# Peptides against a protein of PDB entry 7PB4, part 43

Target 1, 105 residues: chain A of PDB entry 7PB4
Amino acid sequence: KMLNIKEYKEKLLSTLGEFLEDHFPLPDRSVKKKKKNIQESSVNLITLHEMLEILINRLFDVPHDPYVKISDSFWPPYVELLLRNGIALRHPEDPTRIRLEAFHQ
Target 2, 218 residues: chain B of PDB entry 7PB4
Amino acid sequence: DALQMAVGYFEKGPIKASQNKDKTLEKHLKTVENVAWKNGLASEEIDILLNIALSGKFGNAVNTRILKCMIPATVISEDSVVKAVSWLCVGKCSGSTKVLFYRWLVAMFDFIDRKEQINLLYGFFFASLQDDALCPYVCHLLYLLTKKENVKPFRVRKLLDLQAKMGMQPHLQALLSLYKFFAPALISVSLPVRKKIYFKNSENLWKTALLAVKQRNR

## One batch from the design tools (peptide; aimed at target 1 F19 F24 I87 L100)

Design b2_p13_4_s3 (made by RFdiffusion4, then SolubleMPNN; from b2_p13_4, 4 letters changed)
Fold by OpenDDE base, seed 1:
Structure b2_p13_4_s3 (fold): chain B 105 residues (1-105), chain C 218 residues (1-218), chain A 13 residues (1-13)
Amino acid sequence: as target 1 above (105 residues)
Amino acid sequence: as target 2 above (218 residues)
Amino acid sequence: SKLRLMVEELVEL
């Protein structure tokens, strides 16, 4: 039974990953390094899959403070997507922190 | 060049020392407006100013005026649009600015140099359909972007749910009609045969400027 | 949304 749950979870994660890659890919930021001083912050953006993993893990690891600080690696459209779909919530007092929605309530 | 000085002012911000910050701001804003409406702006100038308008660096009135004069001389870079969408999601711009941006994006769509990266944003634009203020303009944008590959059962369901909530809106019907064209098996509902696809004319704000741009680039 | 449903299913596991 436990093996079946783990396998099912892995399958769901894989299916989610494929869905996210197909429908919500990162923009190709391969901006050709032409020399002009545009400090395009070389911040590596994480995938939506990685963002969700962070949020899920935080919810399970620290259920009393399930909020994750929005870093520069968080692509703003992904944050907005999660918020708009009711998947994530902003901290009421700190808009730089988001949590996964508690779907069990 | 007066335009370069104006763009530089918006990019670098007001130099602390000017006692009359508002007069200087207005002077530079009028310079940008004048050049944009007469000649259009270079793609690089649009890149800078569009991000400024959406970043929340200035007040809503200033941002609105900047965004209204984002008129290309020739083309708009798709990279500018991708960056703009990112700024739009940071939450530092007003709802009215968001609406204006989508109106602008639809109006200027043909002047965007490439569509590959914008097409990758399809899912994000689709997620914005639930915003009642954005929905008409997002439907129009999606109508321009939609390919057969974008027409999925879950998106059809979402559109039908929106129709159930909002009623038979012309813009939603236009998008559903396109979806039915690409995937007739996914949409069993008889759509009224509309002889003309009707979207709100997003071009109205830029009609004269767009005509001038099209004439210069012919 | 489909995305929400997929995430909900993952969180419930």
Scores: peptide ipSAE 0.493, ipTM 0.893, DockQ to the pose 0.297
OpenDDE base, seeds 2, 3, 4, 5: peptide ipSAE 0.486, 0.492, 0.483, 0.477; ipTM 0.887, 0.896, 0.888, 0.883

Design b2_p13_4_s4 (made by RFdiffusion4, then SolubleMPNN; from b2_p13_4 with E2L Y4R K6M)
Fold by OpenDDE base, seed 3:
Structure b2_p13_4_s4 (fold): chain B 105 residues (1-105), chain C 218 residues (1-218), chain A 13 residues (1-13)
Amino acid sequence: as target 1 above (105 residues)
Amino acid sequence: as target 2 above (218 residues)
Amino acid sequence: SLLRLMVQELVEL
């Protein structure tokens, strides 16, 4: 029974990963524009999959404070997507922190 | 150049010391407006000003005026559009600004140099269909962007659900008709054969300006 | 949304 649950979870994660890659990929930042002065913050954006993993892990690891600080690696459209779909919630007092929504049955 | 000074003002922000901040702002805004409507703006100027308009750096009135004068001389960089969408998602702009942006994006669609990165944003635009204020304009945008690979069963279901909720809206029917064209097996419902696809964009705020741009680039 | 359903299913496992 436990093996079947683990396998099912892995399959779901894989399916989710594929779905996210297909439908919500990161835009290719055209690296090459040589123009001098804009401090293109070289911040590497994480995938939506990675973002969700962070949120899920935080919920399980620190259930009493399940909030994750929004970093510069968090692409704003991903944050908005999670919030709009009710997958994540902003901290009521700190808008720079988000948590995974507790999906009540 | 007066335009460069104006763009620089918006980029760097108001210099601390001027007692007449509002007059200076108005002067620079008028400069941008005059050049934009007369000649259009360079892609670099649009890149800077579009981001400023959506960043929440200035008030809604100023942002609206800037956005209304985002008229290209030749082309708009797709990178500017991608950045703009990012700013929209930061939530520092008003709902009216979001509506105006989508109207702008539809109006200026043909002047965007490339569509590859914008096409990657398809899912994000589609997610905005749930916003009743944005829905008509997003449908129009999606009508322009949709490829066969974008037509998925879950999106079809979502569109049909929206139609059930909102009724048979012309913009939604237009998009559904395109979906049916690409994937007839996914849409079992008979769609009325519309001879003309009508989107609410009949009142393009930029119609005259766009005609002028097209004439200059011919 | 499909995304929400997928995430929900993952969290409930």
Scores: peptide ipSAE 0.376, ipTM 0.858, DockQ to the pose 0.278
OpenDDE base, seeds 1, 2, 4, 5: peptide ipSAE 0.358, 0.373, 0.373, 0.353; ipTM 0.840, 0.857, 0.858, 0.837

Design b2_p13_5 (made by RFdiffusion4)
Pose (drawn by RFdiffusion4):
Structure b2_p13_5 (pose): chain A 91 residues (1-28, 43-105), chain B 212 residues (1-189, 196-218), chain P 13 residues (1-13)
Amino acid sequence: KMLNIKEYKEKLLSTLGEFLEDHFPLPDVNLITLHEMLEILINRLFDVPHDPYVKISDSFWPPYVELLLRNGIALRHPEDPTRIRLEAFHQ
Amino acid sequence: DALQMAVGYFEKGPIKASQNKDKTLEKHLKTVENVAWKNGLASEEIDILLNIALSGKFGNAVNTRILKCMIPATVISEDSVVKAVSWLCVGKCSGSTKVLFYRWLVAMFDFIDRKEQINLLYGFFFASLQDDALCPYVCHLLYLLTKKENVKPFRVRKLLDLQAKMGMQPHLQALLSLYKFFAPALISVKIYFKNSENLWKTALLAVKQRNR
Amino acid sequence: TLFLMVQELVELT
């Protein structure tokens, strides 16, 4: 069961990365890829389940933040505009 | 054959400025509907015309008439439905066309050969609940399509939030009752749906439904 | 599409 989940997770992650690079590229400060941004969000969601918010730095490309906001993937802090969290799809 | 000429004409897409082209388009569309309303269309022709109508090609009237004449002689391929859901995801489709398609998918539900690959698109179907124009028809479709495996906690939470936003709507209540039946531990709380008139009810389709 | 893929990845994580 564990190995099956692992194989599925790795296959999903690789295909997701390819899809992101194919459909959501950077334009050319130092910006990070959308993949790294999603990785930070997913890591913070499970590492700190009581505060899954991550600060928005200059490396976050505003179009990526707005993309994640429009599609229900990322959620804004009720008071602090510089923080965003990942939607807890698992619950 | 008389119908294949019209299928090929619609596959060629829209043509130049109209000198006599309006009459030609009308003749081809009349031929298709005559065949559809007499004895029905085959799976291949339907696979072609449904996806042509759900694409950005041709105007709204042509797509509406094509959707209203999508009557199967036998069965409907599921791959055609998958491509149709993909065309809906493209976004170059009219709202009224989307409503008509969801009505057609509800009406033609028992004439799709397989429904497992369609159930795999439950997420795409569920995401359309945000749109309040598609909400009743999407709810009617999900009432038919929902299995036990589809009742995930996230969906229950989002459906409860949508109920709180819109109120206890009939279609939302029916879908929520189905979700309660399938997963009572995740939440506490088929049949009549408004605007569920079968627009595609020909006599032969009626005999085939009774034979079903 | 992106939404669903990210949703499955979150569920698996």

Design b2_p13_5_s1 (made by RFdiffusion4, then SolubleMPNN; from b2_p13_5, 6 letters changed)
Fold by OpenDDE base, seed 2:
Structure b2_p13_5_s1 (fold): chain B 105 residues (1-105), chain C 218 residues (1-218), chain A 13 residues (1-13)
Amino acid sequence: as target 1 above (105 residues)
Amino acid sequence: as target 2 above (218 residues)
Amino acid sequence: MLRQMVEELVILS
């Protein structure tokens, strides 16, 4: 039973990864160094998969403070996606912090 | 020129020492509006001003006026749209601004130079269907973006669920009809044969301007 | 679907 759970978890992770890549890919930041456009934010965006991993890990590692600070690496549409789908919640007092929804509670 | 000065003002922000901040703002805003409606704006100007309108740097009234005059001279860069979507999600703009943005996006869709990156945002736009205020306009946008490859069983289920909750909305029916066209096996429900696809006329705000743009670019 | 997948993953973690 435990082996089946581990295998299932691995399969689920792979399926989730594929799903995220297929349906929620990052837009290609054409680093077109056009001289005049100043706002080439050199910030590397993380994938939605990575974002979820961070949130999940925080929930389990620090359950008393499961909130993650939104960094510049967090693509805003991903944050919005997670919030809209009820996967994540904003901190009630600090909108710059989000947590994974407690699905098991 | 006056337009460059106006765009620069919005980009750099008001200089602290200006005693007549409101008058200066209004002057520059009128400059942008006048040029936009007469000649349209360059893609670079739209890029800058869209970000300003959606970033929350200025008040809702100003943002609304800026967004209403985002009329291209020729084309809109898809990169500008992608950036705009990002700003939209930061939460510093009002709900009305979000609605206006989607209306704008639908209205200006044909003037966007490329669609490849916007198509990558399909899943994000689809997730926005649950927002009641956005739903009509997002449906229209999705109608424009949807390819056969986007029609998946889970999305069909979501649309049907939305229909169950919201009723048979014309915009939702239009999108479902398109889905059925691409994947008839996924939609067993008989959709009423609507001769006309009815979306809210999002372009009404820009109808005259759009005609002018098309005439200039013929 | 995304929520369900994440939920299942969290439950299994």
Scores: peptide ipSAE 0.573, ipTM 0.904, DockQ to the pose 0.349
OpenDDE base, seeds 1, 3, 4, 5: peptide ipSAE 0.555, 0.560, 0.552, 0.529; ipTM 0.886, 0.888, 0.884, 0.874

Design b2_p13_5_s2 (made by RFdiffusion4, then SolubleMPNN; from b2_p13_5, 5 letters changed)
Fold by OpenDDE base, seed 2:
Structure b2_p13_5_s2 (fold): chain B 105 residues (1-105), chain C 218 residues (1-218), chain A 13 residues (1-13)
Amino acid sequence: as target 1 above (105 residues)
Amino acid sequence: as target 2 above (218 residues)
Amino acid sequence: MLRLMVEELVILS
């Protein structure tokens, strides 16, 4: 039973990863070094998968403060996606912090 | 030129020392509006101003006026649209601004230079269908973007669920009809054969301007 | 669908 759970978890992770890549990919930052547009913020965006991992890990590692600060690496559409789908919640007093929804509670 | 000064003002923000901040703002805004409606804006200008309008840097009234004058001289950069979607998700703009943006996006869709990256945003647009205020315009956008590859069972289910919740909305029916066209096996429900697809006329705000743009680019 | 997948993943974690 435990082996089946582990295998199922792995399969689910793989399926989720594929799903995220297929349906919610990062936009290709055309690094077009066009000289003039200064504001191509060289900030490396993380994948939605990575974002979820961060949120999940925080929930389990620090359950008394499960909130993650939104960094520049967090692509806003991903944050919005998680919030709109009820996967994540904003901190009630600090909108720059989000947590994974406690599905097990 | 006056337009460059105006764009620069919005980009750099008001210089603290100006006693007549409101007058200066209005002057520059009128400059942008005048040029946009007469000649259209360059893609670079739209890129800058669109971000400003959606960033929450200025008040809703100003943002609305800026967004209303995002009229291209020739083309809109796809990158500008991608950036704009990002700004919309930051949550610093009003709901009305979001609605206006989607109306703008639909109206200006044909003037966007490329669609490859916008097509990648399909899932994000689809996720916005749950917003009642956005739903009509998002349906229209999705109608323009939808390819066979986008028609998935989970999206069909979501659309049917929305229909169950909201009723048989014309914009939703239009999108469902397109889905059925691409994947008839996924939609068993008999859709009324509507001869005419009815979307809200999002382009009404820009009708005259769009005609002018098309004439200039012939 | 995404929520369900994430929920299941969290439950299994």
Scores: peptide ipSAE 0.491, ipTM 0.873, DockQ to the pose 0.349
OpenDDE base, seeds 1, 3, 4, 5: peptide ipSAE 0.488, 0.486, 0.484, 0.485; ipTM 0.864, 0.866, 0.861, 0.864

Design b2_p13_5_s3 (made by RFdiffusion4, then SolubleMPNN; from b2_p13_5, 5 letters changed)
Fold by OpenDDE base, seed 3:
Structure b2_p13_5_s3 (fold): chain B 105 residues (1-105), chain C 218 residues (1-218), chain A 13 residues (1-13)
Amino acid sequence: as target 1 above (105 residues)
Amino acid sequence: as target 2 above (218 residues)
Amino acid sequence: MLRLMVEELVILE
């Protein structure tokens, strides 16, 4: 039974990963040729998969404060996608923090 | 150049504590508007101003006016569009501005230099169909973007659900018809054969300007 | 679909 659950979880993770890559890939940021002076801080964006992992891990690791601070690595469309789909919630007092939604069984 | 000064003003903000901030703002806004409607804007100028309009740096009235004058001289960079979509998601933009942006995007679609990156945003646009205010315009955009690879069973289900909720809207029917064309096996429902596919507001705010741009670029 | 997938993952963890 435990093996079946583990295998199922792995399959689900794989399926989710594929789904995210297929339907919500990161745009290729044209490496703007370094024109000299504007330090466009090449903020490395994380994948939606990575973002979800962070949120899930935070929920389990720190259940009393399951909120994650939105960093520059969080692509705004991903944040909006999670919020609109009811997957994540903004902190009521701090809009820069989001948590994974508690999915009621 | 007056245009450069105006763009610089919006980008960097007012350098001098001018006592008449509003007059200066209006002057620069009028400069941008005049050039945009007369000659169109360079891709670089659109890149700067479009981001400003969606960033929430200025009030809704100013943002609306800027967005309305995002008329290209030749082309719009797809990178500018990708950045703009990102700004739309930051939450500092009003609902009306979002609607206007999608209208703009549909209107200017043919002037965007490349579509590869925009096509990658398909899933995000599709997710916006649930917004009743955006739905007609998003359907139009999706109609322009949809490829066979985008037609998936879960998206078909979502469109059918929307149709059940909203009724047989022309914009939904147009998109569903396209979906059926690409994947007839996924849509078992007989769609009325509409001879003319039309989207609401086919006469966009930029019709005259776009005609002028097309004439200049021929 | 995305929500359901995430929900299922959370329930299994």
Scores: peptide ipSAE 0.466, ipTM 0.883, DockQ to the pose 0.345
OpenDDE base, seeds 1, 2, 4, 5: peptide ipSAE 0.458, 0.453, 0.453, 0.460; ipTM 0.871, 0.871, 0.869, 0.874; seed 5 fails the geometry check

Design b2_p13_5_s4 (made by RFdiffusion4, then SolubleMPNN; from b2_p13_5, 5 letters changed)
Fold by OpenDDE base, seed 5:
Structure b2_p13_5_s4 (fold): chain B 105 residues (1-105), chain C 218 residues (1-218), chain A 13 residues (1-13)
Amino acid sequence: as target 1 above (105 residues)
Amino acid sequence: as target 2 above (218 residues)
Amino acid sequence: MLRLMVEELVRLS
């Protein structure tokens, strides 16, 4: 029974990953590095998958404070997507912090 | 030139020491407006000013005026649009600014140099359909962007759910009709045969400017 | 669909 759950979880993760890549990919940074000096701080944006992983891990690791600080690596459209779909919530007093929605409560 | 100085002012921000900050702001804003409506703006200028308008650096009134004069001389860079969408999601702009942006995006759609990156944003635009204020304009945008590969069962369900909630809105019907065209097997419901696809005229704000741009680029 | 997938993933975690 436990093996089946693990396998199912792995399959779900794979399916989710594919879904996220297909429908919500990061914008290609490859558009022409026009050399102009605006240090567009090549902020390394994380994938939506990675963002979800961070949120899930925080929920389980620190359940009493499940909020994650929004960093520069968080692509704003991803944050908005999670919020609009009811997957994440902003902290009521600090809009720079988000948590995974408590689906089982 | 006067335009470069004006753009530079908005980019660098007001120098704190000027007693006449409002007067200076108005002067530069008028300069941008005059050039934009007369000749259009270069893609680089639009890139800078569009980000400023959506970043929340200035007040809503200023942002609105800047956004209204985002008229291209020739083309708009798709990168500018991608960046703009990012700023839109940061939440520092007003709801009215968001609406205006989508109206602008629809109106200027043909002047965007490439669509590949914008097409990748399809899912994000689709997620904005639930916003009642944005829905008419997002439907129009999606109507322009939708390809067969975008028509998925989960999106069909979402559109039908929205229709059930909001009623048979013309903009929603237009998008559903397109979805049915691409994937008739996914939409079993009979859609009323509308002879005319109707979207709110987003171009009205820029009608004269768009005509001028088309004339200059002929 | 995305929400459902995430919910299921959280349930299994």
Scores: peptide ipSAE 0.517, ipTM 0.874, DockQ to the pose 0.386
OpenDDE base, seeds 1, 2, 3, 4: peptide ipSAE 0.512, 0.510, 0.515, 0.509; ipTM 0.870, 0.869, 0.874, 0.869

Design b2_p13_6 (made by RFdiffusion4)
Pose (drawn by RFdiffusion4):
Structure b2_p13_6 (pose): chain A 91 residues (1-28, 43-105), chain B 212 residues (1-189, 196-218), chain P 13 residues (1-13)
Amino acid sequence: KMLNIKEYKEKLLSTLGEFLEDHFPLPDVNLITLHEMLEILINRLFDVPHDPYVKISDSFWPPYVELLLRNGIALRHPEDPTRIRLEAFHQ
Amino acid sequence: DALQMAVGYFEKGPIKASQNKDKTLEKHLKTVENVAWKNGLASEEIDILLNIALSGKFGNAVNTRILKCMIPATVISEDSVVKAVSWLCVGKCSGSTKVLFYRWLVAMFDFIDRKEQINLLYGFFFASLQDDALCPYVCHLLYLLTKKENVKPFRVRKLLDLQAKMGMQPHLQALLSLYKFFAPALISVKIYFKNSENLWKTALLAVKQRNR
Amino acid sequence: TTLEEILLRLQLA
């Protein structure tokens, strides 16, 4: 069961990364890829389940933040505009 | 054959400015509907015309008439439905066309050969609940399509939030009751649906439905 | 689950 989940997870992650690079590229400060942004969000969602918010730095490309906001992937902090969290799809 | 000429004409896409082309388009569309209303269309022709209508090609009237004449002689391929859902996801489709398609998918549900690959698109179907124009028809479709495996906690939470936003709507209540039946631990709370008239009810389709 | 939802929603983008 564990190995099956692992194989599925790795396959999903690799295909997701390819899809992101194919359909959501950077334009050319130092910006990070959308993949790294999603990784930071996923990591913070499970590492700190009581505060899954991550600050928005200059490396976050505003179009990526807005993209994640429009598609129900990322959620804004009720008061602090510089923080965003990942939607807890698992619950 | 008389119908294949019209299928090929519609596969060629829209043509130049109209000198006599309006009459040609009308003749081809009349031929298709005559065949559809007399004895029905085959799976291949349906696979072609449904996806042509759900694409950006041709105007709204042509797509509406094609959707209203999508009546199967036998069965409907599920791959056609998958491609149709993919065309919906493209977004170059009219709202009224989307409503008509969901109505067609509800009406033609028992004439799809297989429904497992369609159930795999449950997420795409569920995401359309945000749109309040598609909400009743999407709820009617999900009432038919929902299995036990589809009742995920996230979907229950989002459906409850949507109920709180829109109120206890009939279609939302029916879908929520189905979710309760499938997963009572995740939440507490098929039949009549408004605007569920079968627009595609020909006599032969009626005999086939009774034979079903 | 989270990765599936992300992929699904990005395809809708």

Design b2_p13_6_s1 (made by RFdiffusion4, then SolubleMPNN; from b2_p13_6, 4 letters changed)
Fold by OpenDDE base, seed 5:
Structure b2_p13_6_s1 (fold): chain B 105 residues (1-105), chain C 218 residues (1-218), chain A 13 residues (1-13)
Amino acid sequence: as target 1 above (105 residues)
Amino acid sequence: as target 2 above (218 residues)
Amino acid sequence: MILEEIFRRLQLA
């Protein structure tokens, strides 16, 4: 029974991953290193999958403070997507922090 | 030149608390407006100014004026559009600015040099359909972007749900008709054969400018 | 259950 649950979770993760890659991919950073000092902050953006993992892990690891600080690695469209669809919530007093929505178990 | 100075001003921001800040701002804004409407702007200038308009660096009135004069001399870089979408999501621009951006995007769609990366943003645009203010313009944009591979059952369901909620809106009907064209098996509902696709005329703000751009590029 | 709900909400987008 436990093996079936693990396999099911793995399958769900795989399916979700594929879905995220297909419908919400990161834009291709045109590596055009154009010379000029536009500090295009080569900030390495994380995938939506990685962002969700961070949020989920925080919820489980620190349930009394499940909020994650929005870093430069968080692509704004992803943040907006999660907020708009009720997957994440902003901290009521600190808009730079978000948490995973508490889904009814 | 005057344009470079103006762009530089907006990029670097006003330096010192000079009493004449407003006059200087207005001067540079007028310079950008004049050049944009007469000759259009280079892709690099649009890249800079578009981001400034959406970043919230300046007030809504200034941002609106900048965005209204984002008229290309030749082309708009796809990268500029991708960056712009990111700025929209940061939440520092007004709702009216967001609407104006989508109107601009639809109006200038043909002048964007490439569409590959914009097509990757399909899901993000689709997610914006739930915004009542944006919905008409997003539908128009999606109508321009939609390929067969974008037509999925879950998106069909979402559109039908929106139609149930909002009524049979012309812009939704137009998009649904396109979806039915690509995937007739997914849409069992009889759509009225509306011969005329009707979208809000988003290009009206730039009609004269667009004509001028087309004439210069002939 | 969390993953399923996330998936569902993303599809409703």
Scores: peptide ipSAE 0.630, ipTM 0.911, DockQ to the pose 0.313
OpenDDE base, seeds 1, 2, 3, 4: peptide ipSAE 0.624, 0.618, 0.618, 0.611; ipTM 0.909, 0.904, 0.906, 0.903

Design b2_p13_6_s2 (made by RFdiffusion4, then SolubleMPNN; from b2_p13_6, 4 letters changed)
Fold by OpenDDE base, seed 4:
Structure b2_p13_6_s2 (fold): chain B 105 residues (1-105), chain C 218 residues (1-218), chain A 13 residues (1-13)
Amino acid sequence: as target 1 above (105 residues)
Amino acid sequence: as target 2 above (218 residues)
Amino acid sequence: EILEEIFQRLQLA
């Protein structure tokens, strides 16, 4: 029974990952590497999959403070997507922090 | 030149805490407006000024005026559009600025040099359909972007749900008609055969300027 | 359950 649950979770994660890659990919920044001068902050953007993983892990690891600070690696369209669809919530007093929505409540 | 000084002012901010900040701002804004409407702006200038207009660095009135004069001399870089979409999502610009941006994007769509990166943003634009203020303009944008590969069952369902909520809006019907064209099996609902597709005239603000740009690039 | 809910909400976007 536990093996089936793990396999099911893995399958769901894989399916979700494929869906995220197909419909919400990161923009290809490869074109801008040629122009030296734009200090485009070399900040590596994380994927939506990675962002969700961070939020989920925080919820389980620190349930009393499940908020994650929005870093420069968080692509703004992803943040907006999660907020608009009720997947994430902003901290009421600190707009730089977001949490995964508590779907189990 | 005067334009470079004006762009530099907006990019770097005022050099000195001059007592006449408002007069200086107005002077530079008028310079940008004058050049944009007469000759258009270079892609690099649009890149800089578009980001400034959406970053929340200045007030809504200034941002609106900057966006209204984002008229290309030749082309707009798709990278500028991708960056702009990012700024829109940061939430430092007003709702009216967002609407104006989408109107601008539709109006200037043909002057964007490439569409590959913008096409990757399809899902994000689609998610914005739920915003009532943006919906008419987003439908128009999606109409321009939609390929067969974008027409998925879940998106069809979402469009039909939106139609159920807001009624048979012309812009929504136009998009649904395009979806049915690409994937007739996904849309069983009889759509009125519209011979002509009508969207809100987003180009009205730039009609004269767009004609001038087309004439220069011929 | 959380992953399923996330997936559903994204599909409804």
Scores: peptide ipSAE 0.594, ipTM 0.904, DockQ to the pose 0.326
OpenDDE base, seeds 1, 2, 3, 5: peptide ipSAE 0.588, 0.578, 0.586, 0.592; ipTM 0.900, 0.894, 0.899, 0.903

